# Ledger of designs, part 21: peptides against a protein of PDB entry 4KTY

Target 1, 266 residues: chain A of PDB entry 4KTY
Amino acid sequence: YVLNDIGVIFYGEVNDIKTRSWSYGQFEDGILDTCLYVMDRAQMDLSGRGNPIKVSRVGSAMVNAKDDEGVLVGSWDNIYAYGVPPSAWTGSVDILLEYRSSENPVRYGQCWVFAGVFNTFLRCLGIPARIVTNYFSAHDNDANLQMDIFLEEDGNVNSKLTKDSVWNYHCWNEAWMTRPDLPVGFGGWQAVDSTPQENSDGMYRCGPASVQAIKHGHVCFQFDAPFVFAEVNSDLIYITAKKDGTHVVENVDATHIGKLIVTKQI

## One batch from the design tools (peptide; aimed at target 1 F136)

Design b2_p14_3_s3 (made by RFdiffusion4, then SolubleMPNN; from b2_p14_3, 10 letters changed)
Fold by OpenDDE base, seed 3:
Structure b2_p14_3_s3 (fold): chain B 266 residues (1-266), chain A 14 residues (1-14)
Amino acid sequence: as target 1 above (266 residues)
Amino acid sequence: SLNQKRAESIMRYE
């Protein structure tokens, strides 16, 4: 197969799917050096740098700036005063080269930017990778595999109690690798996500999670399978929190999350 | 155009 240095990222809404081109540039000058630098900043042992499981997990952590002064600072407040708006990026090269030059996190990214840079990182290091877009992607904040939406007695959302959220779309990556650490049959595509969403055993990272395992409900397999499972298959639970402390489930929606998962064929 | 819709965390209920 041939690794492309230009790709397409899906975004938008499930009923209004859009695409954007993204230049990965994994073969451009300085990019491999930057990827090695990223692993150096992560203090990754040389012995692990040939292991796609370890590399993808480290990359998941390091492409975001949280915890370790990694590559990209995320921002979703629509005010990007101290950097580049996420939508202004067209590829990974400028971001990675800026990071290498400044040795400081680059501002700013959102999911497709994280996924784009992460895709470059993976491909640059010889790991087959692709970007996946999930429409109506759940963000499970309390690790219970469901979206708990708390409502006031008047029917309005209780934002104080509601910690879970749903992205209209979310992008992450799938990396191809064998998983000798898992039972037979759970190699192949592994979900990895560098967008800082939840803490995974001490830092903001996600994966590799076996796509086959998740597809068949095996959320006990490392890494972060429950979180990824929730992203694509969690139920929405609407709960009325009464003043007397009683919680009443008003509705359950098992169809909202993960309506469509799209990736470019490679 | 690079002005495209960003990801948005939403809560939906009926």
Scores: peptide ipSAE 0.087, ipTM 0.718, DockQ to the pose 0.084
OpenDDE base, seeds 1, 2, 4, 5: peptide ipSAE 0.037, 0.028, 0.042, 0.043; ipTM 0.690, 0.670, 0.708, 0.710; seed 1 fails the geometry check

Design b2_p14_3_s4 (made by RFdiffusion4, then SolubleMPNN; from b2_p14_3, 10 letters changed)
Fold by OpenDDE base, seed 5:
Structure b2_p14_3_s4 (fold): chain B 266 residues (1-266), chain A 14 residues (1-14)
Amino acid sequence: as target 1 above (266 residues)
Amino acid sequence: DLNKKRAESIMRYE
């Protein structure tokens, strides 16, 4: 994983899976220096830079521009007038080098761009990493491990009450590391995500969350296990908001979220 | 438009 400098990222829909190549370029000139610069901008203590737990958590924060003027500005409004459209990027190198040169966040990214740059960051620092694509990926905004979908009496979604959402697909990263801060058996692949989705203890970051812990329902383990668990396993709760203020659960769908999770193996 | 499709966050219901 560390040695691969070109990858494939899955996207699209579960019934129309698409792929795109992505050049990570972790060995190209200036990239390691830029990764170190990113950690410098984060004011990361030198003692922590050898700890993949701390490095991956800092990376998840710094690859996005929120909070700390990190690498990438996200945009999902289909208006990219002041930068590069997310789909125009073909790899991490140009983004990272632009960040290093300008010392300002680079515009613009979406999940696969964040994941691509984050993958470069991790691999550059010797952390085995891969990109994971989750189809029908939930975004739980209130950490209740379910997707609360509020409906009007006419059956239409009440967008005012409905805060949770579902991505047709979402990309994040898995990083390989030991987890001495967790019980034995919960090392290995750790989910980390640099796409700014939710605040985690003061910053837009996510992980590392033990994949093994999540698979076994240990959502209490640091970091952000509930959020990652929800991304792949949330039930959809359909709630009708009555005119009198009463909420009635109409249906529960336990099969919709996380129908397919894909990662490149070779 | 690929950007719009890629950016779609959907709410599905029966």
Scores: peptide ipSAE 0.184, ipTM 0.773, DockQ to the pose 0.114
OpenDDE base, seeds 1, 2, 3, 4: peptide ipSAE 0.032, 0.065, 0.193, 0.052; ipTM 0.692, 0.726, 0.765, 0.659; seeds 1, 3 fail the geometry check

Design b2_p14_4 (made by RFdiffusion4; failed a check: a repeat of another design)
Pose (drawn by RFdiffusion4):
Structure b2_p14_4 (pose): chain A 261 residues (1-241, 247-266), chain P 14 residues (1-14)
Amino acid sequence: YVLNDIGVIFYGEVNDIKTRSWSYGQFEDGILDTCLYVMDRAQMDLSGRGNPIKVSRVGSAMVNAKDDEGVLVGSWDNIYAYGVPPSAWTGSVDILLEYRSSENPVRYGQCWVFAGVFNTFLRCLGIPARIVTNYFSAHDNDANLQMDIFLEEDGNVNSKLTKDSVWNYHCWNEAWMTRPDLPVGFGGWQAVDSTPQENSDGMYRCGPASVQAIKHGHVCFQFDAPFVFAEVNSDLIYITAHVVENVDATHIGKLIVTKQI
Amino acid sequence: NYKLDLQDIRNDFL
């Protein structure tokens, strides 16, 4: 989780698992300096850089280009003007070195690319980290921790009213640290996510959210635990437009995996 | 990656 500079990112389906190799490259010339440059550009106060909670949260904001001209721009537009399609990248090095050199956000990325770059950032600074993949990952748009699926009278999905969504898969990172800001028992792995989905306190960032706190549903503990809980375990609520028609308690988060040791 | 079709999820659920 610190010294391995290559890894595997899982994707595809639960019974059709695909792997994508990834070069984290945290020891390559120019990468450590690039990680420091990322924190400088985020205008992160130096006095907080010894705190992994802060470093990881800043990283979750700065790895994406939204709000702060950070590292990577997301796209699903099937064109990818003036850049590289997200699927073309095979590691983090070219992205990070291009960012340091050009001083401009790099185009383009999707969830595994954000996760790969963020993983490089964490391991390079010495924060143990890994990439996790969540199959059938919920995206909660109204912060009620459930998927609200609105149906027309005919029983079909009303695409105008329905805003929540589900991904075939989503990848984020876990960072290892104590949580002196939380009661004892909630350290260890913290979910951190640099892929923009929902604002957290006015910026696209997410975490660190204690995985242990998410497991027992104690999502009152900072940061962004309710959103992460919703990604892995929200119920699907079918609502006819308002009457609750049905509830699917098993669709979301069918499997979560990471590379073995 | 991509978003799943909510209508297909609905049909499979039923």

Design b2_p14_4_s1 (made by RFdiffusion4, then SolubleMPNN; from b2_p14_4, 7 letters changed)
Fold by OpenDDE base, seed 1:
Structure b2_p14_4_s1 (fold): chain B 266 residues (1-266), chain A 14 residues (1-14)
Amino acid sequence: as target 1 above (266 residues)
Amino acid sequence: SSKLDLQKILEEFK
C-alpha cells in the first residue's frame, strides 16, 4: 500500500467491470518535492504535516483546483479543448510535474484521475493508501442521506427539482491511520476524496471518514461521514411534487445504491 | 464516469 508504484483502478459498469492501469510513480524524481510543494501552497503548518488526519484532509482539498488553485481541474463535458482529456492520463507523474512547473492547475481530471494523483500524494508522504471504486455511487447534495428523486404528477422524473444524482461509478481513496480524535475502534481505513463534489466547511474536500464507523451506521463522526455514507447506502426516495407544492413519497428503493465496492487487495 | 439517467432507473424500478 506504500511501496507499489503501479496499480489497477476499477471502472465501467457494475455488469461490465473494467480495469485501468495507473502509474503512481511516488519514487520518481521531483514527485516528493511536488507533494511538499502542494502542502506549501495549502499554507499547511509544519506541525500538522506529520499528522495523517490533517495531511489527508489537506490533500483532499488540494488535489482538486477548486478554492485554492490545487492540482487538477475536473471536467465531465467531453470537450477538454484546453488540456488533456481525462482518459489520456496513464499516471500521476506527468500531472504532478506539470503542476510543479507551471504552478497552475492541470486540465483535466475525473474521479479516477483525482484518485490516482491523491494516491500518489498519500503514499509519497508515507500514508498507506488505496483506491476504491463504488458502482452506483450516490451524490447527495443536501446531506439528508437520501437520493431524492422528484416526479411529475404524470410519474416521470422532474429533472428541474431533482438535484441529487448517481454516478455509474465513482473512485475515491482509503488511507490507513489511527484516529485518536474518534472513539476506540474507528481507526484503520479512512475514506478520503479529492474529486470536487460537495463543499465541506468552506471548501471542496472530503474526509477522512472512518470506514468502520460508516459500516456500523455511525455518521456523527468527523469528517464528512454523512456524505460518504450516502455514496454507498442511500435509499432512492421517489417523491411526487404536487402542483400545490406538497410532496408525497411514492416509493423507496433501498437496493440501488452501492451495488458493488471494489478495491485492490494486493 | 457519468451521471446515470434517473428516468431509466425509475423505469427499471417499476
Scores: peptide ipSAE 0.555, ipTM 0.935, DockQ to the pose 0.953
OpenDDE base, seeds 2, 3, 4, 5: peptide ipSAE 0.550, 0.551, 0.456, 0.547; ipTM 0.935, 0.935, 0.884, 0.931

Design b2_p14_4_s2 (made by RFdiffusion4, then SolubleMPNN; from b2_p14_4, 8 letters changed)
Fold by OpenDDE base, seed 2:
Structure b2_p14_4_s2 (fold): chain B 266 residues (1-266), chain A 14 residues (1-14)
Amino acid sequence: as target 1 above (266 residues)
Amino acid sequence: SSALDLQEILNNHK
């Protein structure tokens, strides 16, 4: 998981799975130096740079530009006039080298671009890492472990009341490490995400969250386990907002979110 | 369409 410099990213729909090649380029000239520069920009102390827990958490923050002038500016508005459209990138190398040269955030990324660059960062630093694609990926923005979908009386979504959202697919990373900060059995694969989705204790970052903890519903374990759990296992709660201000639960769908989670095997 | 067919569904604000 650290030696392969070319990967495949899954995207599309659960019933029409697509793949895109991505060049990680962790061995290319200047890439390791850029990854070290990223940690320098994060003002990460030297003692923490050997700890994959700290490194992956810092990486999840720094691969996105929010809060700290990190690597990539996200854009989802289909207006990319001041940079490169997310779909035009073919790998991490050009992005990281541009960041190192300009010392300014690179425009633009979406989830697979964030995941691709983050995968390079992790692998450069000797952390086994892979990209994971979740189809029907929930974005719980109020930390209640469910997707609250408010409906008008006609059955249409009330966009004003509905704050939670679902991606048709979302890409993040899993990094392999021990977790001495958690109980025995919760090491191994850890979910980490550099796509800016939610604020985690003051900045846009996510993880490392133990995959084993998520699998067994242990959402109390650091870091960001509730958010990652919600991404893959939230119930959809359809609520009709009545004119009198009352709310009625019309339906609960416990099967929609996280229909398929895929990753490349090496 | 959005890049690589990425869509925020149920509450699309893009």
Scores: peptide ipSAE 0.200, ipTM 0.767, DockQ to the pose 0.104
OpenDDE base, seeds 1, 3, 4, 5: peptide ipSAE 0.168, 0.149, 0.137, 0.145; ipTM 0.763, 0.752, 0.745, 0.750

Design b2_p14_4_s3 (made by RFdiffusion4, then SolubleMPNN; from b2_p14_4, 9 letters changed)
Fold by OpenDDE base, seed 4:
Structure b2_p14_4_s3 (fold): chain B 266 residues (1-266), chain A 14 residues (1-14)
Amino acid sequence: as target 1 above (266 residues)
Amino acid sequence: SSQLDLQEILKEHK
């Protein structure tokens, strides 16, 4: 989880799983220096740089450009006029070196690009890390642990009533660490996500969230456990919005989100 | 990645 500098990222659809090679390049010239530079840009206290909890959380924030002029600018609109299309990247090295050289956010990334760069960052700093792909990944925008789907009275979807969404797939990272701040048993793999999805205590970041905690439904543990839980286990709630403003739950599907979670054991 | 069309998801559940 630290030594491999080339990996495979799963993507596509649950019924058509695809793989993409990604070069992490954690041993390439200038990459470690860039990772240190990232922490410098974050103004991370030196005392915290030895703490994987703090490092992974800072990395989660800094790999995306939001809030702090971090590494990558996300774009999902299929218009990439001022940079490199996300699909054109083949690894972390060019991105990180560009960031270090330009000292400006690099355009553009999507989830696997964020995850790839973040994986390099973690591995460079000696934190075992892997990329995880979740198919039918929910984006709970209002922190209710549900994927709300609003319907008009005619049965059609009203997309204006919620910002909740479902990704065909989403990639994030798991980092291995102890969690002295959590009860015994909730160390090990921690979900961390640098794709800017939701604000977490003032910044677009996510994690570390205990994978074991999530698996057992413990969403009370820091950091961002509810959000991660929702990504993999949200119920689809079909709600009819009546003309009188009344909401009626028509159906609940507890099986759709998080149908498949894939990671490569390295 | 792309956000799924919720209308299509709905169709699958009907």
Scores: peptide ipSAE 0.422, ipTM 0.888, DockQ to the pose 0.918
OpenDDE base, seeds 1, 2, 3, 5: peptide ipSAE 0.329, 0.081, 0.178, 0.093; ipTM 0.820, 0.717, 0.764, 0.719

Design b2_p14_4_s4 (made by RFdiffusion4, then SolubleMPNN; from b2_p14_4, 9 letters changed)
Fold by OpenDDE base, seed 5:
Structure b2_p14_4_s4 (fold): chain B 266 residues (1-266), chain A 14 residues (1-14)
Amino acid sequence: as target 1 above (266 residues)
Amino acid sequence: SSVLDLQKILEEHK
């Protein structure tokens, strides 16, 4: 994982899976220096830089520009007037070098761009990492582990009441590490995500969350296990808002979220 | 097209 400088990222739809190449370029000139610079900007203590738990968590915060003037500015409104459209990037190198040179966040990214840059960051620092794509990826914004979809009486979604959302696809990273802070058996792959989705204890960051813990429903384990669990296993709760102000649960779909999770095997 | 690469929020849940 650490040695591969070119990867494949899955995207598209669950019934029409697509792939794109991504150049991680962790061995290119200036990239390691930039990763160190990122940790410097985060004011990360030197003692923590040897701890993959801390490094991956800091990386998840710093690869996005929110809170800390990190690497990438996300944009999902199809307006990219002050930068590069997310789809124009082909690898991490140009992004990281621009960040290092300008010392300002780079515009713009979406999930695969964040994941690509984050993958480079992790690999540069000796942490085995891979990109994971989840189709029908839930975004639980109130930490209740379910997607509350409010419907009008006619069956249409009430967008004003519905705060939770589902991505057609979402990319994040898995990083390999031991987890001495967790019970035995929950080391190995840890989900980490640099795409700014939710605030985690004061910063837009996510993970590391034990993949094994998530697979077994252990959402009590740090970090951000409930959020990651919800991304892959939330139930869709369809709630009809009645004219009298009452809410009625019309249906529950336990199969829609996380239909397919794909990662390249190395 | 590159536009097809973009993430989108699904709103057609009924």
Scores: peptide ipSAE 0.337, ipTM 0.818, DockQ to the pose 0.130
OpenDDE base, seeds 1, 2, 3, 4: peptide ipSAE 0.322, 0.304, 0.314, 0.160; ipTM 0.812, 0.807, 0.810, 0.768

Design b2_p14_5 (made by RFdiffusion4)
Pose (drawn by RFdiffusion4):
Structure b2_p14_5 (pose): chain A 261 residues (1-241, 247-266), chain P 14 residues (1-14)
Amino acid sequence: YVLNDIGVIFYGEVNDIKTRSWSYGQFEDGILDTCLYVMDRAQMDLSGRGNPIKVSRVGSAMVNAKDDEGVLVGSWDNIYAYGVPPSAWTGSVDILLEYRSSENPVRYGQCWVFAGVFNTFLRCLGIPARIVTNYFSAHDNDANLQMDIFLEEDGNVNSKLTKDSVWNYHCWNEAWMTRPDLPVGFGGWQAVDSTPQENSDGMYRCGPASVQAIKHGHVCFQFDAPFVFAEVNSDLIYITAHVVENVDATHIGKLIVTKQI
Amino acid sequence: SLPPKVNSVHPLEI
């Protein structure tokens, strides 16, 4: 989780698992300096850089280009003007070195690409880290921790009213640290996510959210635990437009995996 | 058909 500079990112389906190799390259010339440059660009106060909670949260904001001209721009537009399609990248090095050289956000990326770059950032600084993949990952748009699926009278999905969504898969990172800001028992792995989905306190960032706190549903503990809980375990609520028609308690988060040791 | 949900927030290492 610190010294391995290559890894595997899982994707596809639960009974059709695909792997994508990834070069983290945290030891390559120019990468450590690039990680420091990322924190400088985020205008992160130096006095907080010894705190992994802060470093990881800044990283979750700065790895994406939204709000702060950070590292990577997301796209699903099937064109990818003036850049590289997200599927073309095979590691983090070219992205990070291009960012340091050009001093401009790099185009383009999707969830595994954000996760790969963020993993490089964490391991390079010495924060143990890994990439996790969540199959059938919920995206909660109204912060009620459930998927609200609105149906027309005919029982079909009303695409105008329905805003929540579900991904075939989504990848984020876990960072290892104590949580002196939380009661004892909630350190260890913290979910951190640099793929923009929902604002957290006015910026696209997410975490660190204690995985142990998410497990027992104690999502009152900072940061962004309710959103992460919703990604892995929200119920699907079918609502006819308002009457609750049905509830699917098992669709979301069918499997979560990471590379074995 | 897909397998049933694995009721865990902790990832499996594979």

Design b2_p14_5_s1 (made by RFdiffusion4, then SolubleMPNN; from b2_p14_5, 5 letters changed)
Fold by OpenDDE base, seed 1:
Order: C-alpha cells, then sequence, then structure tokens
Structure b2_p14_5_s1 (fold): chain B 266 residues (1-266), chain A 14 residues (1-14)
C-alpha cells in the first residue's frame, strides 16, 4: 500500500462500476518535500509528525483548501473557468508540485481528486493507505445518523427542507495505523476524508475513524465516526411535512445507503 | 439542484 505509485479509482454507479487510473507518484522528485511543506503550512508540531493519527487528521484538513489554504479547491458547480476541471487530473504529482510552487490552493478537485492527493500524502509519509469508493454514499448534514428526506404531500421531494443528500458514489481514504487512543481491536484501517463535506471540531476534515468500530456500530470513538457511519449505513427516512406543521414518517429504507464499498486489492 | 454533468466521472446527487 505504501510502495504502489499507480492506482485505480472506482467511480460511476453501483450497477455500472467504472475505473480510472491515478498516478500517486509518492516517490517522484519534490513530492516528499511538498508533503512536509503541507505539514509546515498546517503549523504542525514536529513531535506530532511521527503520529499517524495526527498526520492523517491534519492531512484530511490540509488536502482541501477550506480553513487553511490547503492543497485543493473543491468545485461542484460544473464551472471550472478559473482552473483545471477535476476530470482533467490524472495523478497527484502535478497538483502537489503546483501547490508547492505557487503556495496557493490548486483549482479544482472533487472527491476522487481529493482522495488521490490524500493517498499520495499518506503513502509519502509512510502511512499505508488506499482509496475507498462508496456507492450510494450519504451526506448527513445534521449529524443524526439518518438521511432525512422531506416529502411534499404529493410525494415529491421538498428540496428546501431536505438538507441531507446521497451521492451516487463518493471516494475517501483508509489509512492503516494503531489506535492506542481507542480500545483494543479498533486499530487497523481508519477512514479519513479530505473532501470538504462537514465541519469537524472547527475544520473541514474527517477522521481517522476506526473502520472496525464503525463496522460494529461503535460511533462514539474519535474521530468523526458518526459521520462516516452515516455515509455507509444511514437509514433513509422519508418524512411528509404536513400543512399543519407536523412531520409524519412515511417510510424507512435501511438498505439503500452503502450498497457497495470498493477498494483496490493488492 | 446541481447543474448537468459534462463528464460521467463526476459524482451526482441523487
Amino acid sequence: as target 1 above (266 residues)
Amino acid sequence: SLPPRIDSVYPLEL
């Protein structure tokens, strides 16, 4: 996981899985220097740079430009006039080198670009890492571990009331580390996500969240386990907003979210 | 809510 410099990222839909190549380039000239620079920009203490928990959490914040002028500016509006369209990137190297040279956030990324760059960052720093694609990935906006879908009386979705959303796919990373801060058994793969989705204790970051903890429904452990749990296992709650202001749960779908989680096998 | 995608690589909100 550390030594592989070329990868495959899964995308598309659960019924039409697609792949794209991604060059991580963690051993290319200037990349390690850039990763160190990223940690410098984060003002990360030297003592923390040997701790994969701290490094991965800082990385999740710094690979996105929000809050801290990190590496990548996200754009989802299909307008990329002031940079490079996310689909044009084929690897991490050009992005990281541009960031290092310009000392400004690089435009633009979306989930797989964030995941690709973050994967390079982790691997470059000796943290085993992989990209994970979740199909039917939930974005819980109110941290209630469920997807609240508000319906009009006619059964159509009320987009004004519905704040939660579902992506056909979303990419994030898993990083391998021990978790001495957690109970025994919750080390190993940790979910980390640099795509700016939700605020985590003051910054757009996510993880490390224990995959084992999430798998067993233990969402009380740091970091961001509830959010990651919701991405892969939230129930869809269909709620009809009545004219009298009452909310009625019409249906619950416990099977829609997290239909498939894919990662490249080594 | 999201504009139409020009490339299938882009995630879509459902």
Scores: peptide ipSAE 0.333, ipTM 0.773, DockQ to the pose 0.041
OpenDDE base, seeds 2, 3, 4, 5: peptide ipSAE 0.019, 0.327, 0.021, 0.326; ipTM 0.598, 0.769, 0.610, 0.792

Design b2_p14_5_s2 (made by RFdiffusion4, then SolubleMPNN; from b2_p14_5, 5 letters changed)
Fold by OpenDDE base, seed 4:
Structure b2_p14_5_s2 (fold): chain B 266 residues (1-266), chain A 14 residues (1-14)
Amino acid sequence: as target 1 above (266 residues)
Amino acid sequence: SLPPKIDTVYPLEL
């Protein structure tokens, strides 16, 4: 997990799993310096730089450009006129070196690009890290641990009543660390996500969330466990919005979200 | 060989 400079990212559909190689390049010239520069831009105290909990949380914020002029600008609207299309990237090196030289956010990324760059950042700093792909990944926008799907009285979906969505796939990272801030047994793999999805205590960041905690439904554990739990295990709630303003739950699907979570072994 | 194009993510219509 630390020594491999080339990885595989899973993407596509659950019934048509695709793979792409990604060059992490954590040993390439200037990459470690850039990772240190990222922490400098975050104004991270030197005492915090030895703590993988703090480092992974700062990295989660700084790999995206939101809030803090971090590394990557996301784009999901198929408009990439002022940069590189997300699909054109093949590794982290060019992105990180561009960021270091320009001192401005690099355009553009989507989840696998964020995850690729974040994986490099973690590995450069000696944190074992891997990319995880979740198929049918929920984006809970209102922090209710469910995916709300609003229907009109005619049964058509009304996408204007919620910002909740399900991604065909989503990529994030898992980082290996001890969690002395959590009960015994909740160390090990921690979910961290640099794709700017939701605000967490004032910044677009996510994690570290204990994978063991998520697996056992312990959503009260810091950080962002409810959001990560919802990504992999939210129920789809089909709600009819009636003309009188009442909401009626028509159906609940507990099987749709998180159909497959894929990562490579060491 | 060039790595394959990664398809962009999109929200599913449910």
Scores: peptide ipSAE 0.310, ipTM 0.766, DockQ to the pose 0.038
OpenDDE base, seeds 1, 2, 3, 5: peptide ipSAE 0.152, 0.233, 0.030, 0.021; ipTM 0.676, 0.694, 0.623, 0.624

Design b2_p14_5_s3 (made by RFdiffusion4, then SolubleMPNN; from b2_p14_5, 6 letters changed)
Fold by OpenDDE base, seed 3:
Structure b2_p14_5_s3 (fold): chain B 266 residues (1-266), chain A 14 residues (1-14)
Amino acid sequence: as target 1 above (266 residues)
Amino acid sequence: SLPPRIDTVYPLEL
């Protein structure tokens, strides 16, 4: 989880699982310096840099360009003009070195690119880390722990009312650390996500959220446990928006989200 | 040539 510099990232769909190699390169020249530079750009104090809770949370914010001119610009428009398509990246090294040299966000990333770069960042700083892929990953946009899918009277999705979304797959990271800020038993693997999805207390970041807390439904534990819980365990609520302005719950699906969660054993 | 496109959005069929 620290020494392996080449990994495999799972992607695709639950019925057609695919893998791609990713070079983390945490020992390559300039990478540690770049990780320190990232923390410098975040204006992280020196005392915090030894705390994996603070480091992983800062990394979650800084691997994306939102808010703070961090490492990667996300794009999902399938055009990717004026940059590198997310699918063209094969590892973290070129991205991190470009960021360090240009001092500007690198274009472009999607979830596996964010997760790959974040995995390098964590491992480079001595934090055991792995990439996790969740198939049918929910994005709860209003923090209600469910996926509200609004339907027109004809049964089609009302995209104007529907703010929540589901990814066919999503990649994030788990980082190993103790959690003295949580009750005993909630250390170990912590979910952290650098893909900009939701604002967490003023910044696009996510985690560290205790995997044990999530597994046991303890969503009150910092950080962002409700969001991570929703990613893997949201109910789909199908709501018909009638012409008279009334809403009717048509169906509830408690089985669709989080069909499969995969990580490479290291 | 670049690797095949990787889709991230699920086309939800209702």
Scores: peptide ipSAE 0.027, ipTM 0.630, DockQ to the pose 0.038
OpenDDE base, seeds 1, 2, 4, 5: peptide ipSAE 0.022, 0.022, 0.021, 0.023; ipTM 0.613, 0.607, 0.612, 0.595; seed 5 fails the geometry check

Design b2_p14_5_s4 (made by RFdiffusion4, then SolubleMPNN; from b2_p14_5, 6 letters changed)
Fold by OpenDDE base, seed 5:
Structure b2_p14_5_s4 (fold): chain B 266 residues (1-266), chain A 14 residues (1-14)
Amino acid sequence: as target 1 above (266 residues)
Amino acid sequence: SLPERIDSVYPLEL
């Protein structure tokens, strides 16, 4: 989880799993220096740099360009005219070295690119890390732990009212650390995500969220446990918006989200 | 229908 410099990222559909090779390159020339530079740009206090909780949280913020001129600019509009299409990247090295050289955010990334670069960052700094792919990954935008799907009276989705969304797949990271800030038993793997999805206490960042806490429904534990819980275990709530302004729950599906979570073992 | 993407690696909103 630290020494392997090449990995596999899972993507595609739950019933058609695909793999993409990714070179982490954490031992390549200039990469560690770039990771230190990232923390410098974050103005991270030296005392915090030895704490994997703080490092992973700062990393989740800084691997994306939002808020702080971090490493990668996300783009999801299928127009990548001012940079490199996300699919053209094959590893973290070129991205990190470009960031270090230009001192400007690199264009462009999506979830697997963010996860790949973040994995390099964590491993460079001695934090065991892996990429995780969640199929049918929910994006809860109002922190209510459910996917509210609003329907017209004819049964079609009302896209204006429906703000929550589901990805066919999403990639994030798990980092291994102790959690002295949590009760005993909630150390180990922690979910962290550098893809800019939601604002977390003033910045686009996510985690570390205890995987054990999430598995046991302890969403009250810092950081961002409700969001990560929702990604893997949201209920789909189908709500019909009536013409009279009333809302009627038509159905609840507790099985759709998080059907498969995949990670490489090394 | 799902949005058209330039590459199959791109995630899709469902």
Scores: peptide ipSAE 0.329, ipTM 0.750, DockQ to the pose 0.044
OpenDDE base, seeds 1, 2, 3, 4: peptide ipSAE 0.261, 0.040, 0.118, 0.027; ipTM 0.727, 0.612, 0.749, 0.666

